# Designs tried in a protein design run: peptides against a protein of PDB entry 8YR4. Part 237

Target 1, 309 residues: chain A of PDB entry 8YR4
Amino acid sequence: PRGSPALQLVVLICLGLMGLERALNVLVPIFYRNIVNLLTEKAPWNSLAWTVTSYVFLKFLQGGGTGSTGFVSNLRTFLWIRVQQFTSRRVELLIFSHLHELSLRWHLGRRTGEVLRIADRGTSSVTGLLSYLVFNVIPTLADIIIGIIYFSMFFNAWFGLIVFLCMSLYLTLTIVVTEWRTKFRRAMNTQENATRARAVDSLLNFETVKYYNAESYEVERYREAIIKYQGLEWKSSASLVLLNQTQNLVIGLGLLAGSLLCAYFVTEQKLQVGDYVLFGTYIIQLYMPLNWFGTYYRMIQTNFIDMEN

## One batch from the design tools (peptide; made by RFdiffusion4, then SolubleMPNN)

Design b2_p28_3_s1 (from b2_p28_3, 18 letters changed)
Fold by OpenDDE base, seed 3:
Structure b2_p28_3_s1 (fold): chain B 309 residues (1-309), chain A 28 residues (1-28)
Amino acid sequence: as target 1 above (309 residues)
Amino acid sequence: NAQEELEAERREREEERRLEEEYAAIEA
């Protein structure tokens, strides 16, 4: 944000907190590994208690592994409110100024509510797109890259390859299936709006419907519209379940391959029991934000279309 | 979680509907 040094400092603090979240995503599995190793070795209670306390504190800072519920994420979100409000207001004023520069002919052809809707959709789309890119998509991609590097450096290169292939396949299938699913969602939304419009029109024309005793006919038409909507809703919902099952299968196969390889290396005394637990924990932590990646991709695509309109 | 995603998509549709109702109320 140009012009406010205070808001620039808040942006820098938010970026620092995002970096801290990435560090926590690596440290939490490491500390969990260390607990398992200390338990296996029957280490002294003092060292175990310190490591457990440190792990729980780091887990409190990280939250549920999605990054959305952790103390650091909540603090970031809180600090970002002022930056978002500043950005939103700036975009809104730019759109409003541009609307006032448009020709009288453009305004005479549109209702004031439609113009306001365009302005608010434009503001929301820009601010939403930026927020999803910066706070969800980029951090998730960064966590994957950090994960690949970590496993390649501290484990065998085979683990880095498994994570790379698993995450690449997951992302690719998520995009492809989400694009396919978008057709069903658009058809559903169009039919929902058409069904709603028919209900509103029928209720606004209630006197006419009553005059012609056409109540049963309007109810039957509305029922047919609902059945058509539900058929499209089912396709949308079923396609989402298929996406999630496909995602779960890819992660499950990656987890299986990596866990078997880790177990083998533990039997060969190349890795410790804690390293097996670390791998499983880390893959699950990578999966948690990725589960929402299809939703983020969809939101990005929608916001981009809403900016072009 | 498929259920959480369905609930998120439902909330998005409810928010879109609320925004459309707010705009329709300004046009009226």
Scores: peptide ipSAE 0.023, ipTM 0.593, DockQ to the pose 0.715
Fold by OpenDDE base, seed 5:
Structure b2_p28_3_s1 (fold): chain B 309 residues (1-309), chain A 28 residues (1-28)
Amino acid sequence: as target 1 above (309 residues)
Amino acid sequence: NAQEELEAERREREEERRLEEEYAAIEA
């Protein structure tokens, strides 16, 4: 943000907190591995108690999930409220100024409610797009890259390759299935709006419907519209289940291949039992934000289309 | 989760619907 050094400092602090979240995503599985190894070796209680206390503290900072509910993420979200409000207000004022620069002929051809709807959709679209890119997409891609580097450096290169192939296949299938699903969602939304418009028109023309005793005809026409909507809703919901099942199969195959390879290296005494637990924990931790990647991609695509209108 | 994505999609549709209801109320 040009003009406020205070907001620039808040942005730098938020970027530093995002870097700390990435470090915690690596450190938490490492400390969990160390606990399992210390338990396996029957290490003295003092060393174990310090490692457990450090793990619980790091887990509190990270949060129970992918950091979305962690102390660092909550602090980042709290500090970002002022930056989001400044950005939203700046976009809203730019859209409002642009609307006033448009020709009188453009305004006379549109209702004031439609113009306000375009302005609010445009503002929400820009702010949503920026938030999803900066806080969800970029961090998730960074965590995948950090994971591949970590497994390639501290494990055998084969683990880095398995994670790379699994995540690349997951992302590719998520994009392809989400693009296919978007057609069904658009058809559903169009039929929902048409069904709602018919209900509103029938209720606004209530006196005319009563005058012609057409109540049974309007109810049957509304029922047919609901059945058509539910047929499209079923296709949308079934396509979502197919996406989630495809994602689960890809992660399951990656987890199987990597877990078998870990187990094999543990039996050969090249890895410890804690390294097997680390791999499983780290893959599950990467899976949690990736499960939402299809939703983020769809939101980005919708917001981009709403900005072009 | 498939349920959390369905709930997110439902919340998006409910927000779009609320926005459309607020705009329809301004046009009336």
Scores: peptide ipSAE 0.024, ipTM 0.596, DockQ to the pose 0.776
Fold by OpenDDE base, seed 4:
Structure b2_p28_3_s1 (fold): chain B 309 residues (1-309), chain A 28 residues (1-28)
Amino acid sequence: as target 1 above (309 residues)
Amino acid sequence: NAQEELEAERREREEERRLEEEYAAIEA
């Protein structure tokens, strides 16, 4: 934020905390591996207790395992509130000043409520897009890259390749299926609005409907609109289930291939039992933010369309 | 989770509908 050195420092701290989250995403599986290896080796209690305590502390900082946000993520979100408010207010004031510069003909053609709706949508879309890019998309892509590098360096290159292929296929299918789903969602929303409009028109014309005893006709017409809506809602919902199942299948195949390869290398004594546990834990950890990637992509796409309008 | 994503999409639609109702109430 230009003009406030305090808010610039908060942005730098938030970026530092984001870097710490990426480091925790690597360290937590490593410490869990180390616990399993120390337990297998029957290591001294003092070494085991220190490693377990360190793991629990790192897991508290990371969160994620129970769907709970970690301490670092919560601290980042808390510190970012002031930056978001500053950004939102700046965008809102820019939109408001631009609206005042528009021609009288533009204002006479629109209701005040519509103008406010455009301003609020514009502000929310810009702020939302920035937040989704910075806090969801970029960190997730960074975690994938870090994961590929980690597995390529500390495991056999085959593990890095499996993770790369799995994540690349997952992201590609998520985008393609989400774009396909967007058509069904748009059709559903259009039919929802048409069904609502038909109900409003029927109720506004209640006296006319009553005069002609046309209540049964309007009810049947509304029923047909609901059935048409439900047919589109079913397509939207079924396409979402298909997305989630496709994502689950890709991760399942990646987990299967990598787990079998880990098990093979453990049997050859090239890897320890802890390394098998690390791989499974790390892949599941990478999957957690990716499960929402379709929703984030959809939100970003919506916010982009709302900014162009 | 497909159910959590469906619930998130429902909440977004309810919030969008609430905003549209608030704007319609200002235009009335």
Scores: peptide ipSAE 0.022, ipTM 0.582, DockQ to the pose 0.733
Fold by OpenDDE base, seed 2:
Structure b2_p28_3_s1 (fold): chain B 309 residues (1-309), chain A 28 residues (1-28)
Amino acid sequence: as target 1 above (309 residues)
Amino acid sequence: NAQEELEAERREREEERRLEEEYAAIEA
């Protein structure tokens, strides 16, 4: 935002908070490892209590484990409201100014509600796309890269390879299955709109339907439209279950391979029990934002289509 | 979670439908 130094400072603070979230994503598993190792070694209560207190504080800052957003994420979201409002207003004013520059023929061919719908879709698509890219996609990719580097440096290179292969396969399958699902979703939405239009047309023509005693015929046509919709809805929902099951299988196989390898190295006394727990907790932590990656990818595709219109 | 994603997709469709109803009400 070029116009307000205060908003530029807020953007810099939000970027700093995003960097802090990445640091927390590494530190939280490390502190949890340290707790498990200290418990295994029967360390003095003072060192254990300090490490547990520090872990709980870091976990409060990070969030995620309880399905709650962390303090840092909440603070980032709160500060970003003003930046989003400034960006939205700027895009809205640009669209509005552009609409006034369009030909009278363009305005006469469209209803006022359709023009407003185009303006709102355009504003929402630009602001939504930017928010999902900057706050969800880029951070998730950064966490994966940081995870690969961490496991490659502090564990055997085999752990970094397992994380790399699992996350690459997960992302690739998520994209491919989401693109395949988009066809079923579009068909479902088209049939939903057609079913709704048929219901509205039947109700608007209620007097004519009643005059001809055609109520049973209109009900049967509506039933057939619902059955067609439900057949498409089932394909959409079943494809989502297939996506989630495929994602779960990839993460499960990665967790299995890495956990077995870690357990083997613990038996050889090359790693500690805490390192086994770290691997499992870190992979689950990487999985949580990735679970939404299909939804984010779908929303990004929708927002691109809405911005081109 | 598959259920949370289904609920998110449902909420998105409900918001799209609500926007369409608001625009249809302005055109009437």
Scores: peptide ipSAE 0.021, ipTM 0.571, DockQ to the pose 0.737

Design b2_p28_3_s2 (from b2_p28_3, 17 letters changed)
Fold by OpenDDE base, seed 5:
Structure b2_p28_3_s2 (fold): chain B 309 residues (1-309), chain A 28 residues (1-28)
Amino acid sequence: as target 1 above (309 residues)
Amino acid sequence: MAEEELELERKEREEEEKLEELYELIEE
């Protein structure tokens, strides 16, 4: 971004964080291998516990394997909001200024119905998405229940309790934080619609704007509306980063508690090395679809409220 | 992430649709 040294620094930090994500993607499997080797060699508990704790910390930084919900990814996403807002605002102002330079015949030929059709494509995508959400939410809940039953029956009851508490806390916090953030999203959408309406009204009054040579004034009014929108968008996006980080923390604590307990039982010869690998793999597998649960809940909640009005 | 990716993909598609509309407008 030319003109803001602060945004250039943010871009450089984001590039550095992307490099760190790539390093974590290599380090996490290496530390996991080292845990398996230490368990196989019957290494002393202190060395094993340190390696497990280091692995879980690296996994917390990385997230669920895609890096999408890791602390480093969340920090990158949070910092990137300002860069995205700068780019979006620049593109929107370029489009709007160009639309004011176009011929009067073009503005008179476009029916208001085409602008509405772009809005209607947005609504049809929500219905298709809702079907996809239902088909992913139900299996994910089933997989959690199956996981709790499996760990309660084949592992010590403490493992089933850890998974139950972790998943229950994850779901509860996902719901509560999603309900809280829905207020910011509604305020954002209302301001987006008002900003679009101002742009449409300015373009419909193109003759008047051209007659008074008020193009620069309308562009400045549109810029102010975008800045107000972006203030609400930032709250929406920052609240999503908070949700993702809260989810990552809950899974990280569950993974830490369960991995330490599993490693201890392997050292006591009550479990096999394969059982440690299974536990870690299964918890990570349960986490992958749960990352989307916040999105799913919001979409369900929005449609229920829109059906009650 | 999924919500941001869907909202990013929606914004990217809305920006691509605006850019395609802008290109169609420059070709007229």
Scores: peptide ipSAE 0.019, ipTM 0.502, DockQ to the pose 0.126; fails the geometry check
Fold by OpenDDE base, seed 4:
Structure b2_p28_3_s2 (fold): chain B 309 residues (1-309), chain A 28 residues (1-28)
Amino acid sequence: as target 1 above (309 residues)
Amino acid sequence: MAEEELELERKEREEEEKLEELYELIEE
């Protein structure tokens, strides 16, 4: 934000909080590992209690266990409201100024509602795209990279390779299946609008329909439109289920391969029992934000299309 | 998870529909 040092400070704090979230994503599994190791070693209660208390505090800061946002994420989101409002207002005023600079012929050819819709879509698309990129996509990719580096450095290179292959395959399949699914979604939305339009047209012309005793004919046409819509809705919904199942299968196979390899190294005394628990916990933590990646990718695509229109 | 994505899609659609209804009301 150019012009407000206070908003620049808030952006810097939000970036610092994003860095803290990345650190928590590494620290929480490490502390959980340490608890398991201390329990295995039958360590003194004081050391165990301190480590457990520290873990619970870090987990409160992180959140993410059941899709709950952590304290750090909530604080970031809260602080970002002012930055988002400033950005939104600036984009809105730029669009509004640009609309006033357009030719009188452009304004005479469009209804006021269409002009407002273009302004609102343009503002939403720019601000939404920026927010999704900065707060969802980039952090998730950063967590994956940090995870690959962590497992490659502190475990065997084979763990880093499994995580890399699993996450790369997951992201690739998510993109490919989402692109494929977008065709069914567009067809569904087009048929929904056409079905709504037919219902509205029939109701607006109800006097004519009644005069010709055509109520049964209009009902049957509406029924056919609904059946056609439901056939497209089913394809959209079934494609979403296919996406989710494909994602679950990739993560499940990655978790299986890595867990078996970790268990093997624990049996060879190359790793501790805590390292097995760390691997499983860390993979689940990487999976949680990735589950939404298809939604974020779709929202980004929609926002790009809405900016081009 | 699938339900939450469907519920997000439904909310996005309900917001688009409310926006369309608001535009229809402004055109009258």
Scores: peptide ipSAE 0.018, ipTM 0.500, DockQ to the pose 0.706
Fold by OpenDDE base, seed 1:
Structure b2_p28_3_s2 (fold): chain B 309 residues (1-309), chain A 28 residues (1-28)
Amino acid sequence: as target 1 above (309 residues)
Amino acid sequence: MAEEELELERKEREEEEKLEELYELIEE
């Protein structure tokens, strides 16, 4: 943000916290491996207790599951509120000033509500796109690259290849299935709006409907519109389940292949029991933010289309 | 996942509905 050194410092702190989240995503599995190895070796209680306490502290900083629940992520999100509000207000004021520079003929041809809707869609689209790129897409791609490098260097090139193939297939299928699903969502939303418009028009014209004794006809038309909507809603919901199952299957196959290879290397005494647990834990950690990648991709695509209009 | 996406779609619809109600209130 140009003009506020305080907000520039907050952006730098948020970037530092994002770097810390990437470090935690590598460290948490390593400390969990170390606990399993210390338990297997029957290590002294003092060493085990220190490693467990350090793991729990790192896990508190990282958070569980969705990555958004960790202390570092929550602190980043909290600090970013002021930057987002400044950016939103700046975009809104730029759109508003541009609308005031437009010809009187442009304003006379549009309702006040339509003009405001364009301004708000433009503001939300720009701020949403920036937030999703910076906080969801870029960090997730960075975690995948870090994971490939880590497994290639510390395990074997075969593990890096499994992670690369699994994540590349996952991302490709997520994009393709999300683009396919977007057609069903658009058809559903169009039918929802058409069903709402018919209900509102029937209620506004209630006197005319009553005069022609057409109440039963309007109810039946509304019922047919609802049935058509529910048929499109079912396709949208079923396509989401198909996306989730496809994603789960790809990760399951990657987890299976890598876990079998880890188990084999543990039997050959090339890896420890903790390294088997590390691989499973790390793949699950990469999977958690990727589950949302389809939603993020769709939101980016919608916001990009709304910004071009 | 599905529930949170449906909850996001619900929030987007609730924001669009509030925005439409606000536009109706500004046009009156």
Scores: peptide ipSAE 0.016, ipTM 0.484, DockQ to the pose 0.687
Fold by OpenDDE base, seed 2:
Structure b2_p28_3_s2 (fold): chain B 309 residues (1-309), chain A 28 residues (1-28)
Amino acid sequence: as target 1 above (309 residues)
Amino acid sequence: MAEEELELERKEREEEEKLEELYELIEE
């Protein structure tokens, strides 16, 4: 936002808080590892109590796992409200100014409500897309890269390779299956709009329908349209279950391979019991935002399609 | 679960927008 130095400072603070969230995603598993190792070694109570207190404080800052957002994420979201409102209003005013520059013939061919809806959908689409890219997609990719680097440097290179292959396969399958699902969703939305348009047309022409005693015929045509819609909705929903199950299988295989390798190195005394717990905890933390990646990619694709119309 | 909640909130919002459009079309 070039026009407000205060909003530029808020953006810089939000970027700093995003960097802090990435640091917390590494530190929380490390402190949890240290607790498990200190418990295994029967370390002095003072060292254990300090490490547990530090872990709980870091976990409060991070949040995550059980539907609770962390303090840092909540503070970032709160500060970002002003930036989002400024961006939304700027996009809305640009769309509105562009609509006023359009020919009178374009406005006479469209209802005022349709024009406002195009403006609102365009504003929501652009602001939503930017928010998802900056706060979900980029941080998730950063967490994966940080995870690969961490496991490659502090564990054996084999762990970094397992995480890399698992995440690459997960992302590739998520994209491919989401693109495949988009066909079923487009067909569903087209049939929904056609079913709605038929219902609206039948209700607006209710006098004509009543005059010809065609009420039973219009109800049967509406029923056929609903059945056709539900058949497409089922394909859309079943394709989502297939995506989620495919993702779960890739996660399960990556977790199995890495956990077995970690357990083996613990038996050889190359790693501690806490390192096994760290690996499992860190992998689960990487997968939680990735479950949303399919949704974000789908939203990005939807928003691009809605901007082309 | 979480994808279904965002899809539900989006469907509810799309249904509300669809209902508002239907009311605007009936008031004209």
Scores: peptide ipSAE 0.010, ipTM 0.461, DockQ to the pose 0.318; fails the geometry check

